Peptides against a protein of PDB entry 2KNC. Designs and how they scored, part 75

Target 1, 74 residues: chain A of PDB entry 2KNC
Amino acid sequence: KGPDILVVLLSVMGAILLIGLAALLIWKLLITIHDRKEFAKFEEERARAKWDTANNPLYKEATSTFTNITYRGT

## One batch from the design tools (peptide; made by RFdiffusion4, then SolubleMPNN)

Design b2_p29_3_s4 (from b2_p29_3, 23 letters changed)
Fold by OpenDDE base, seed 3:
Structure b2_p29_3_s4 (fold): chain B 74 residues (1-74), chain A 29 residues (1-29)
Amino acid sequence: as target 1 above (74 residues)
Amino acid sequence: VEELLKKVLEELLLLLQELLELAKKLLEE
């Protein structure tokens, strides 16, 4: 009866550790799925904002490309 | 991740089965 009780206690401890590990893996999986959905939404909103900017006649590009007319590239 | 979660769940089920068998043995003694 003594050794059997110790084996039962070790089995319960092992089961609790595996439940804890399984819960952490499920939690990490849920976060990873959430983050991927949020990132996909962000990329869609960014693509839409770029499209709206291209169609806005009031959009003045902040980037001015200065062509140096004095640069004769040899 | 999903395969690792499945493996952990399988090991959990095996330990719960072993615990149940040990509990039955302890009840018979």
Scores: peptide ipSAE 0.078, ipTM 0.647, DockQ to the pose 0.252
Fold by OpenDDE base, seed 4:
Structure b2_p29_3_s4 (fold): chain B 74 residues (1-74), chain A 29 residues (1-29)
Amino acid sequence: as target 1 above (74 residues)
Amino acid sequence: VEELLKKVLEELLLLLQELLELAKKLLEE
């Protein structure tokens, strides 16, 4: 009965460690899936906003590009 | 990640089965 109790204790400890590891992996997986879905929605909304902006004749881009005539990019 | 999670879940299920068998043996002795 002594060796069996030690085997049960070691197996319970192993189970607790695996449950903890499984919970962390599930949590990380859920966050990763959530973040990917949220990012995909955000990129879709940004794509729609660009289309709506392009169709608005009152919209002016706030970004101006200046070419430096003295810069020879070799 | 998914394959690692699956593997950990499989190992967890095996360990829970072994624990159940050990608990049964301990109850019969």
Scores: peptide ipSAE 0.078, ipTM 0.649, DockQ to the pose 0.279
Fold by OpenDDE base, seed 5:
Structure b2_p29_3_s4 (fold): chain B 74 residues (1-74), chain A 29 residues (1-29)
Amino acid sequence: as target 1 above (74 residues)
Amino acid sequence: VEELLKKVLEELLLLLQELLELAKKLLEE
């Protein structure tokens, strides 16, 4: 009846450690999935904003193609 | 991460089964 109590205590400690590790892994997984979904939405919105800017007739491209007429590229 | 979580969950289930078996042995003694 003595060794059985030690086996129970060690088994309970092992189970608590695994529950703690499982909870941390679930938490990290949920955060990682959340962050990836939020980042994907942000990149979609950024892409949409770039397309909307390109379709906006008021958007003059700030990149004036300065054709340097004097640049004879050697 | 998912495969590691699955392994930890499987190990947890095994330990819970061992604890239940040990609790049954202690109840029968």
Scores: peptide ipSAE 0.070, ipTM 0.643, DockQ to the pose 0.221
Fold by OpenDDE base, seed 2:
Structure b2_p29_3_s4 (fold): chain B 74 residues (1-74), chain A 29 residues (1-29)
Amino acid sequence: as target 1 above (74 residues)
Amino acid sequence: VEELLKKVLEELLLLLQELLELAKKLLEE
């Protein structure tokens, strides 16, 4: 009866660890799916905002190109 | 992804049942 009780205790502990690990994997997977859906939505909204910006005649690009006439390339 | 999760959960439940059956057999001996 001594070895059998130890095997039962180890099996129950192993079972609890497997359930805990499964719950963590489910949780991680749900978060990963949620984050990918949210990220895809944000990238779509960002792509739309870029399109709206390209069609907005009031949008001034923050970048100005100046030709440095004093630049003598070596 | 959800189908893979369901499959992994089903496999874990089967392993849990097998461990419980083995524990019961060892407790009856």
Scores: peptide ipSAE 0.072, ipTM 0.649, DockQ to the pose 0.262

Design b2_p29_4_s1 (from b2_p29_4, 24 letters changed)
Fold by OpenDDE base, seed 3:
Structure b2_p29_4_s1 (fold): chain B 74 residues (1-74), chain A 29 residues (1-29)
Amino acid sequence: as target 1 above (74 residues)
Amino acid sequence: RLEELERRLRSFLLESLLLVLRLIEELLE
């Protein structure tokens, strides 16, 4: 007495849907991990470049802060 | 946390595949 064909069909359909969903979640997870690792590397390289620029005696800061000495806050 | 989630998902995929194979075997008997 084999199982009811309807039980088998519903089980297979359910399994395919779960496998498909799981594959999409794994794929998204792998991409997210990859992107985070790449982004972290780029931010580290940017941070190093900023420090190297700060140590360059020829670098002139584009932003100058002027303190108005004549401003007596009443 | 992400690596643990990936590991659990891989295990779930393998278990689901094994269930399908068992159902096919039962249908062929």
Scores: peptide ipSAE 0.061, ipTM 0.612, DockQ to the pose 0.126
Fold by OpenDDE base, seed 4:
Structure b2_p29_4_s1 (fold): chain B 74 residues (1-74), chain A 29 residues (1-29)
Amino acid sequence: as target 1 above (74 residues)
Amino acid sequence: RLEELERRLRSFLLESLLLVLRLIEELLE
């Protein structure tokens, strides 16, 4: 009993959809892993920068105050 | 959360592969 042509077509369509969905999930997973690794690296670099700043007793925040003498507040 | 997503992906891939194999069996039949 050869499978009904309709059953074959529906099964092939279902398989294609499942493969497509799997590919999207893999892609999303890879992006998520990449983003987490990059974020972890970024947080580590920020932590190191904060530690370097905290451990340097000579560190003063470089704040420059500019007074705009042309601002009349009108 | 990532490990749980990986587990779900593995199970999905395995189920999809089993479905494809069953379809091939039905076609041969």
Scores: peptide ipSAE 0.053, ipTM 0.599, DockQ to the pose 0.201
Fold by OpenDDE base, seed 5:
Formats: structure tokens, C-alpha cells, sequence
Structure b2_p29_4_s1 (fold): chain B 74 residues (1-74), chain A 29 residues (1-29)
């Protein structure tokens, strides 16, 4: 019995769709892993920069809190 | 955990491709 050409065509189409979907899932996973690693590195560098700033005796805070002495809360 | 999931996905893809190839071979015989 010759191969059922319709069965072969449907199997190939199904395979292409599954491979395509799987490639998209792998791509999304790789991007997610990359973004998390880059974000973790950025947060670590930001944490180090804050520590270096906090340990610098020449650092003056750009913001000063002024208590308005004349503010009587009603 | 994410790297393990990626490895499992790659293995699943490879196995699925091999199963499809075997199915095509069986249908062509």
C-alpha cells in the first residue's frame, strides 16, 4: 500500500508548527534569562555605587529636609 | 532552574524531531 500522501503532509505540517512554536518558546526563555542576568548586574552595580557614595566622607546629600518652624498644624 | 528548563526543552525538541523523522520513514516504507 503506497504511503498515504495526506498523512505525510499533515505530519510534516504538524512538525513545522511544533518546531516553530518551540523555537519561539526557546527564544523567549533566552531573552528572559538574559534580561534577568543584566538586571541583576545592574542592581548589583547600583548597590555598589550607593555603598561607595555612603562611604565617601565628601558626599553631601543633594536634598536637605527643612522643617518649617512656623508650620503650626491646625 | 531556568537553564534546566531550557535543557529539557531542547531535549524535548530533539526527541520530537526524531520521532517525526521515524514516523515519516515508517510511512514511506
Amino acid sequence: as target 1 above (74 residues)
Amino acid sequence: RLEELERRLRSFLLESLLLVLRLIEELLE
Scores: peptide ipSAE 0.054, ipTM 0.600, DockQ to the pose 0.173
Fold by OpenDDE base, seed 2:
Structure b2_p29_4_s1 (fold): chain B 74 residues (1-74), chain A 29 residues (1-29)
Amino acid sequence: as target 1 above (74 residues)
Amino acid sequence: RLEELERRLRSFLLESLLLVLRLIEELLE
């Protein structure tokens, strides 16, 4: 007796859906790993750039100290 | 852990593909 056609069709449909879902999960996983590695690299480069900026003789602090000579603290 | 998960997912894909091929073979007989 041949296989039940309905069982075979439903099984094939289910398998295709599972393959598609698994492919999407692999794709998402690969993107997530790639994004985390790229982000970690960018954070390292940003950290290095902060240290380089601190040692850059052309770096001028944005904060200036102004002494208000007219302020008499009572 | 992520590499192990990826490996398991690849294995699952291969097993699922083999299952589909067997089901198609059974359908064609």
Scores: peptide ipSAE 0.061, ipTM 0.610, DockQ to the pose 0.141

Design b2_p29_4_s2 (from b2_p29_4, 25 letters changed)
Fold by OpenDDE base, seed 2:
Structure b2_p29_4_s2 (fold): chain B 74 residues (1-74), chain A 29 residues (1-29)
Amino acid sequence: as target 1 above (74 residues)
Amino acid sequence: RLEELEKRLKEFLLISLLEILKKVLELLS
């Protein structure tokens, strides 16, 4: 029973495509996991920095409120 | 959980690859 050459060729081509697609999916998954871990660390560091800034006595508020005593509102 | 998903995906891919190889060998025989 000789192999059907067309069936063999299509099966090999299909296998290569599936392996390539699988590799891309694994790669995407690894990047996604990495990015999520890095982002989580970044958010934690940002949260910590925000707390440190809030507790820093040297922090000066960029916005100052002045009461305009001459404004009569009419 | 993502690591577990990765493991399952790797296992699935390995099993699928083996099944493809078996089918190719069957077609070549």
Scores: peptide ipSAE 0.063, ipTM 0.615, DockQ to the pose 0.166
Fold by OpenDDE base, seed 3:
Structure b2_p29_4_s2 (fold): chain B 74 residues (1-74), chain A 29 residues (1-29)
Amino acid sequence: as target 1 above (74 residues)
Amino acid sequence: RLEELEKRLKEFLLISLLEILKKVLELLS
C-alpha cells in the first residue's frame, strides 16, 4: 500500500505549525520569567538604595515642606 | 508557576511529536 502523498504532506505541515507555535509559547514564557527576575532584582536594589539613603546623615532631601504660619483659614 | 508550566509544555511537545511520527510511519508502511 503506497502512502497518500497529500495526507503525508498535510500531516508534516500541521506538525511544523504546532511545533512552531509551541516554540513561540516557550520562548514567551522564558522571556517573561527572565523579565520578572530582572524586575525583582531592580526592586530589591531600589529598596536597598532607599534604606541606605535613610541612614546616610549627608543626604539632603530634594523636597522641603513649607509651613505657612500666617494662614488662619476662613 | 511559570517553570512548571514550561516543563508541562515541553512534555506536551515531545508527546505530540512522537504521535505525529507514529502516524507518518503508519502511512508510509
Scores: peptide ipSAE 0.068, ipTM 0.621, DockQ to the pose 0.139
Fold by OpenDDE base, seed 4:
Structure b2_p29_4_s2 (fold): chain B 74 residues (1-74), chain A 29 residues (1-29)
Amino acid sequence: as target 1 above (74 residues)
Amino acid sequence: RLEELEKRLKEFLLISLLEILKKVLELLS
């Protein structure tokens, strides 16, 4: 039962390539999940901030209105 | 959904790694 050198080398090379590719996929997935979680937290905090602002009686919304006098809406 | 996919991927990779290690050990023996 001597090891076939060619088979061993190819198997090791294949294993390394697969592990490397797998690691990249896992890394990409982890980053994607992390980014989505962070974005979700950001949107939640932003939503809370809007609610808090809306409930503040001292807050005045900054609004600007412009009317295009040449637009007739036909 | 992505977390479950990650979990499945980790499990698949773990199983695959174990199978590869078994094959290498068999070839070296």
Scores: peptide ipSAE 0.067, ipTM 0.621, DockQ to the pose 0.207
Fold by OpenDDE base, seed 5:
Order: sequence, then C-alpha cells, then structure tokens
Structure b2_p29_4_s2 (fold): chain B 74 residues (1-74), chain A 29 residues (1-29)
Amino acid sequence: as target 1 above (74 residues)
Amino acid sequence: RLEELEKRLKEFLLISLLEILKKVLELLS
C-alpha cells in the first residue's frame, strides 16, 4: 500500500506540536533549576553576612544579660 | 502538585511522540 498522505501530514503536524510542548517544558525546567541555584546562592551569601556580623570585632550586642545576685525567687 | 502534573504531561508527550513516530515509520515502509 502507498502511504496515506493525509495521515502522514496529520502525524507530522501532531509531532511538531508535541515537540513544541516538550521544548517549553524543558525550558521551564531549566529556568526552575537555574532559579533554585541562584536562590540557594543568595541564601548562602545571606547566611555568611549574618555570620560575618557575629564575627565583626566592632559588633556590640544591643541586649545585655544581667544575673541578679540578689534575686531569691520569693 | 504542579510538579506531578508536569511529570504526567512529560510522560504523555513522550508516549504520544513515540506512537506518532511508529505510525510514520509504518506508513513509510
């Protein structure tokens, strides 16, 4: 049997649509992975900045803890 | 939930593509 030209054309059109949709999903996946890596890097830098503040010799805690030696609890 | 939908969509697209390729190959034989 010779190929049904209409069936071939419709199958090719369907394949193109599916490839297009697959490409969009791959693109979205790549962006999502990229954004997650960038966000993870940002959180790491933020964590480092917080630790650097703790290790800053000029940092003075705003909260002072006092032990009241005269407190007897009654 | 979105990730599950994307996974199902990817699987559907892959299966559909393979079925189309099989049909094209059969018609060209």
Scores: peptide ipSAE 0.066, ipTM 0.607, DockQ to the pose 0.069

Design b2_p29_4_s3 (from b2_p29_4, 24 letters changed)
Fold by OpenDDE base, seed 5:
Structure b2_p29_4_s3 (fold): chain B 74 residues (1-74), chain A 29 residues (1-29)
Amino acid sequence: as target 1 above (74 residues)
Amino acid sequence: RLEELRKRLEEFLLLFLLLTLQLVEELLK
């Protein structure tokens, strides 16, 4: 008795769906790993740029805190 | 965490390949 053609068809359809789902999970994983590596590199470069700026004795903070002497808080 | 997810995915893919192989063998009989 050959395998029921219906069982074969349903198993092949189930296999295709599982492959498709696995491919989407792999793709999402690869993107997530890529984005985390790129973000980590960006935060490291930003940290280095802040440290290089803080160690530069010629860096005048562009944040002039204007103490508005005329601001009477009501 | 990511390595554990990768390992679980690899285990799932291996189990899936074994299941598909068994199905093909059963179809060939």
Scores: peptide ipSAE 0.058, ipTM 0.617, DockQ to the pose 0.171
Fold by OpenDDE base, seed 2:
Structure b2_p29_4_s3 (fold): chain B 74 residues (1-74), chain A 29 residues (1-29)
Amino acid sequence: as target 1 above (74 residues)
Amino acid sequence: RLEELRKRLEEFLLLFLLLTLQLVEELLK
């Protein structure tokens, strides 16, 4: 009995779909790992910049406590 | 760790390709 042409066509189509899905999963995994590494580097650079800003004598605290001397609470 | 995941994924793809070729060969007999 010759090969079931329907089984062959469905198996080849299934194989192509699974290869395509595997390639997309690999691509998504690589991007996700790249983004996590880049994010970790940016958080480290931000942490260093925060330490440098805390030691920067030019950093004026954005919170000026202005005691409004003109607020006579009646 | 990333290179090990890549190697395991390459191994999985090679095994999958081999199994699909064997299945196609069996279905073509």
Scores: peptide ipSAE 0.068, ipTM 0.620, DockQ to the pose 0.191
Fold by OpenDDE base, seed 3:
Structure b2_p29_4_s3 (fold): chain B 74 residues (1-74), chain A 29 residues (1-29)
Amino acid sequence: as target 1 above (74 residues)
Amino acid sequence: RLEELRKRLEEFLLLFLLLTLQLVEELLK
């Protein structure tokens, strides 16, 4: 019973495709982990900058919300 | 969690490669 060369070729092609797909999934996973770590650091730095702004007595809010107490909705 | 999932995927790939080599060896006998 000689080796079925077609079965060997199909098995090797299937293996290469699965390894390639798995490598892409690993790569996407690594990027997603990296981006989440960088984003978490960015949000922490932004939260600190907002806190430092709130404690700066020279900071004036660029947006003031005025509630018009004289507005009687008809 | 994600690093553990990566390690399990790497282990699965190594086992799959070993299984494919064994299949090729059995087909070449």
Scores: peptide ipSAE 0.071, ipTM 0.630, DockQ to the pose 0.125
Fold by OpenDDE base, seed 1:
Order: structure tokens, then C-alpha cells, then sequence
Structure b2_p29_4_s3 (fold): chain B 74 residues (1-74), chain A 29 residues (1-29)
């Protein structure tokens, strides 16, 4: 029995769809890995900037807590 | 002739799958 031409056509169509799906999965994976590497770098730079700010004698906390002494909670 | 074309397509798909698995492994390292 020679190969059914319909089986060949369906296999080619299926292969094109699988290649397209694989390319989309690879693209999504590349973006996800890139974004994770970039996020890790930004968190490292932010951690470093926080340490440098903690060692900076010119850093004054902009948050002054005013205790309102006139609030008698009765 | 048509069986040989099918065999070459199957070999191409296997090589493509292997290459994609290798790329995923390198990206995860």
C-alpha cells in the first residue's frame, strides 16, 4: 500500500502547526527568562542603593511621625 | 519517492525537537 497522500498532507499541516506552537513557546520562554534576569539585576541594584543610602550620613528620613498630642482618645 | 520524503520530514522534525530541547536546557542554565 503506497503512502496515502492524505496522511502526508495532514502530517505536513500538523508539522507546520507544531513548529508554529513551538516557536511561540520558545519566544514566551525567552521573554520570561529575560524578564527574570532583568528583574534580578534591578533588585540587586535596588539592594545596593539601599545599602549605600543606609551608609550615607546625608540621608534624612523624609517621614517625620507627628504624634498628635491633642488626640485624647476618649 | 513519497516514503523517502516522509522519512526526511520525520528526521527534520526530530532534529528540530532535539535543537529546541537543547536551547531550552541552555536557557535554563
Amino acid sequence: as target 1 above (74 residues)
Amino acid sequence: RLEELRKRLEEFLLLFLLLTLQLVEELLK
Scores: peptide ipSAE 0.032, ipTM 0.520, DockQ to the pose 0.036

Design b2_p29_4_s4 (from b2_p29_4, 26 letters changed)
Fold by OpenDDE base, seed 3:
Structure b2_p29_4_s4 (fold): chain B 74 residues (1-74), chain A 29 residues (1-29)
Amino acid sequence: as target 1 above (74 residues)
Amino acid sequence: RLEELRRRLEEFLAISLALVLKLVEELLA
């Protein structure tokens, strides 16, 4: 007895949908990994640029940090 | 974590593809 044709058709359609969904999830995952790597590179470049600025004797920071000894952190 | 999720998803794809091929084979028999 051959398989029920309706069962076969529905199972094939369901499998195709699941494969498609899985492919989209893989794609999204790859993009997420790529974005994290790009962000890490950006942070590294920013850290290097900050270091280069700190080593430039001509650079004067526009902001200064003061420690307020009287601030008790309410 | 992401690599493990990717691996599991690839395994799922492989299993689903194998199932489809088996169903097609059973349909043609």
Scores: peptide ipSAE 0.071, ipTM 0.643, DockQ to the pose 0.117
Fold by OpenDDE base, seed 1:
Structure b2_p29_4_s4 (fold): chain B 74 residues (1-74), chain A 29 residues (1-29)
Amino acid sequence: as target 1 above (74 residues)
Amino acid sequence: RLEELRRRLEEFLAISLALVLKLVEELLA
């Protein structure tokens, strides 16, 4: 006895919707994971660049500190 | 955690696809 065609059609439609939703969720998850890995790599490279700058003898801080010679600390 | 969730979702997709194929086979029989 073949299955009821209506049951099969409804089951297939439901399965297609679930597969579509699941595919979208997987796709979003893959993008999110990829973006997080790329961002982590970017932050690592940025951190490394800061460390390299700190060890560079040619680096001069753009911030100048002025000492007030007239300040007598009470 | 995200990888485990991904794995579970992929398994769900595989099961769903297998179910669809089985239903189609039964429809064509």
Scores: peptide ipSAE 0.075, ipTM 0.646, DockQ to the pose 0.149
Fold by OpenDDE base, seed 2:
Structure b2_p29_4_s4 (fold): chain B 74 residues (1-74), chain A 29 residues (1-29)
Amino acid sequence: as target 1 above (74 residues)
Amino acid sequence: RLEELRRRLEEFLAISLALVLKLVEELLA
């Protein structure tokens, strides 16, 4: 008395699809974790570079502020 | 939290694989 062949075949096909989907989700999750760690490291290095720039006496700000004395602010 | 989700997904994969192997065994019997 073997199991219903149709039920077994459908179950196997469904399981293969679920395994494939789960593998893709694991892969996506691993990439997401990796990318977040790399991005966090990049932002840390960027923050450090900004700090180093702020302490560099040769750094000249690209922005200059001028007061427009003729502006009436209407 | 992501590691826990990963672990649960791996457990799901292991269970599903074991189920597939059991179903194949039952089909071949």
Scores: peptide ipSAE 0.073, ipTM 0.645, DockQ to the pose 0.141
Fold by OpenDDE base, seed 5:
Structure b2_p29_4_s4 (fold): chain B 74 residues (1-74), chain A 29 residues (1-29)
Amino acid sequence: as target 1 above (74 residues)
Amino acid sequence: RLEELRRRLEEFLAISLALVLKLVEELLA
């Protein structure tokens, strides 16, 4: 007596659904890890660019602190 | 931690695929 056809069909359908769900979870995990690594590199490069700007002896801050000597706070 | 989770998911996929192949083999026998 061969295996019950209904048991085989239900088991195959269940296995396909579980494989599909697991594949989506792995895919989402890989994308999340990739995006976090890329974002971390971008933030490191941005931090280095800010440090290079701060260490650039030609960079004068355009923000001159103008102490308005005429501002009497009322 | 993320690599361990990935490994567990890959092991689950491998086991599920092996079960599907075994069921197909039993269906064809």
Scores: peptide ipSAE 0.067, ipTM 0.639, DockQ to the pose 0.146

Design b2_p29_5_s2 (from b2_p29_5, 24 letters changed)
Fold by OpenDDE base, seed 5:
Structure b2_p29_5_s2 (fold): chain B 74 residues (1-74), chain A 29 residues (1-29)
Amino acid sequence: as target 1 above (74 residues)
Amino acid sequence: KKEYEEILRIIQIGLEALKELLELLEKLK
């Protein structure tokens, strides 16, 4: 009894669909891992730059908070 | 972490279904 040609065709189609889906999921997983590593590195570099700015004794904040002592709210 | 484990679980289910399909084809031969 040769395999039913229909069973063979449906099985091959099912295999191709499963392989394609698995490949897309692996690709998405690899990109997501890569992006998270790059973002973690960027946040570390940004944190270091903030610490370097905070430790620079020549950094004067350009934002002078003028407390207007003469503001009597009328 | 949770999203990666879920994607890996879906891939594992797909690979198991592919193995079952190959075993069914071998039984039909």
Scores: peptide ipSAE 0.066, ipTM 0.641, DockQ to the pose 0.114
Fold by OpenDDE base, seed 2:
Structure b2_p29_5_s2 (fold): chain B 74 residues (1-74), chain A 29 residues (1-29)
Amino acid sequence: as target 1 above (74 residues)
Amino acid sequence: KKEYEEILRIIQIGLEALKELLELLEKLK
């Protein structure tokens, strides 16, 4: 019995699809690891910048609280 | 961590299925 040509073709197509899917999953994994590392660095730098801003004597809060002494809340 | 383990598991399943296809091709020779 010669190899069932249909079984051979389907197996080769299946192999190509699985290799392609595995390559896409590896690529997605590498990007996701890279992105999470970059985001973690960005959040660390942002946290440092917030600390530096809080310690900056030139930082003026944009919000001023005024006590409205004339406000009689009913 | 959980997402990476899940992706690795999917890759492993794909590699096992590829191995089964190679074994089927070998049986057809």
Scores: peptide ipSAE 0.074, ipTM 0.651, DockQ to the pose 0.110
Fold by OpenDDE base, seed 3:
Structure b2_p29_5_s2 (fold): chain B 74 residues (1-74), chain A 29 residues (1-29)
Amino acid sequence: as target 1 above (74 residues)
Amino acid sequence: KKEYEEILRIIQIGLEALKELLELLEKLK
């Protein structure tokens, strides 16, 4: 008895779906690992920039706290 | 970490099911 054509077709369809799903999951995994590495590098560069500004005697904080001397909270 | 382990588990289940389909095709020859 030759292979049941329905069993062969369902087996091939199942194989294609499983390979496609596995490829999408691997792709999502690789992107997520890449994004986490890039974010870690960005946070390191931001931490370094804050350290460099703290050591620069020419860095004047743009946030001037103006104490409004005329505001008597009466 | 947990999401990566879940993704890996789903890939493993898919590979096991693919192996079972291959073994079924070999029994039909």
Scores: peptide ipSAE 0.070, ipTM 0.645, DockQ to the pose 0.132
Fold by OpenDDE base, seed 4:
Structure b2_p29_5_s2 (fold): chain B 74 residues (1-74), chain A 29 residues (1-29)
Amino acid sequence: as target 1 above (74 residues)
Amino acid sequence: KKEYEEILRIIQIGLEALKELLELLEKLK
């Protein structure tokens, strides 16, 4: 029984679609890992900057108090 | 962490489906 040409064509099309989907998922995974590593580094740098600021007795928190004189809460 | 495990599960399902398609092609020879 010769290979069913339709089954062969459908299987090849299915394989190409699955390879394409797997490649997109791997690409998305690599980007997500990269972004999470970069974000973790930025959070560590921000945490370090906050610790350095908290340990500096000369640091005054830049509290800008904006008084909205026109806000009348009814 | 949860998103990575989900992506890995989808990749595994895709690889299993590719293996099944390859086995079907071998049975048709």
Scores: peptide ipSAE 0.074, ipTM 0.649, DockQ to the pose 0.129

Design b2_p29_6_s1 (from b2_p29_6, 23 letters changed)
Fold by OpenDDE base, seed 2:
Structure b2_p29_6_s1 (fold): chain B 74 residues (1-74), chain A 29 residues (1-29)
Amino acid sequence: as target 1 above (74 residues)
Amino acid sequence: ELLEELLKLLLEALLLALELLEKVRELLE
C-alpha cells in the first residue's frame, strides 16, 4: 500500500545509514586503539633509548660548558 | 573517555537500527 511502501523505504534507508555509521565508529575505534598502542610502544622505545644513552660510555654531550674565570658574579 | 563515548554512540546506533528493522518487519506483516 502506497504510504506504507514509502515508510518502509525510508526506514530501510535509515537502517542502512545507521549500519554504515556503526561501521565507521568501529573503524574509528580500531584506529584509535591501534594509534594509542603504537604511540605507547614508541614512548617505551624512546624511554629505553634515553636510558641507553645515559649508560653508554661512548655518548658525548653535544654541549660543553666553560667557566669564564673573569666573571666574578658581581 | 573518548573510547567510552564512541562505544555508547555505537550501542545507541545499533539499538536504533534494531528498532527500525522491527518497524520494517511490522510494516511487512
Scores: peptide ipSAE 0.080, ipTM 0.669, DockQ to the pose 0.178
Fold by OpenDDE base, seed 3:
Structure b2_p29_6_s1 (fold): chain B 74 residues (1-74), chain A 29 residues (1-29)
Amino acid sequence: as target 1 above (74 residues)
Amino acid sequence: ELLEELLKLLLEALLLALELLEKVRELLE
């Protein structure tokens, strides 16, 4: 059967577009995984910095929590 | 959730691309 040139061209164009979209989805997926790893590393570094601050004898918290013994919750 | 949706969309796009390539092959025979 002689190929319908229009059907062939449209199908090839469609295949190329789908491959392009697939590549963009893979790229977005890789970025999302990278960002989650970077955020997890940032939270770990923040937790370490808080621990180091707690062990610093020169650190004084700017705020202190006081239990108001006179507060009878209504 | 977003990761699962992206993986599903990727799989669907790959399957459709393969089907289109098969149709092109059938038309060239």
Scores: peptide ipSAE 0.084, ipTM 0.671, DockQ to the pose 0.170
Fold by OpenDDE base, seed 4:
Structure b2_p29_6_s1 (fold): chain B 74 residues (1-74), chain A 29 residues (1-29)
Amino acid sequence: as target 1 above (74 residues)
Amino acid sequence: ELLEELLKLLLEALLLALELLEKVRELLE
């Protein structure tokens, strides 16, 4: 039956598109989870390295913070 | 929040795909 076949074809096309979109969302989700875990590890390693450096008596910070006792604020 | 939104969108897309497959099945019966 002609009209029914067209509806079936359009619905199948729509289903394929939605499955494709779902697959892309899964892929993006997996990447996002992976990247967050990797970034968290990187920040942990960076934090650890900073702590190890801070305990080194030879480490001198490039920046010095001075409290200006005369600063009144604007 | 972004992960939750993506998961919700994924779930919605899967549900819509299933609904379309059910409609195809109904048309083939």
Scores: peptide ipSAE 0.086, ipTM 0.674, DockQ to the pose 0.120
Fold by OpenDDE base, seed 5:
Structure b2_p29_6_s1 (fold): chain B 74 residues (1-74), chain A 29 residues (1-29)
Amino acid sequence: as target 1 above (74 residues)
Amino acid sequence: ELLEELLKLLLEALLLALELLEKVRELLE
């Protein structure tokens, strides 16, 4: 009794679809991990740039707190 | 959360693919 050719064909098609879906999930996973690592590096560099600006003796804060001595807050 | 869900779905898809391949093998033997 030969194998049911229709069952074999449908099973192979199903396996190919599942492998294809698995490959897409792996691909999306790798991209997501890559993007998160790149974003984490970008935020670290941004935090470091802010730190370097804060420690730079040439950096004058653009926001001067002007205490208006004449403003009686009544 | 998204990573864990994707890994879970990937694992389930791989297990189902292996099961289907095993069924195909059994039909060809």
Scores: peptide ipSAE 0.083, ipTM 0.677, DockQ to the pose 0.151

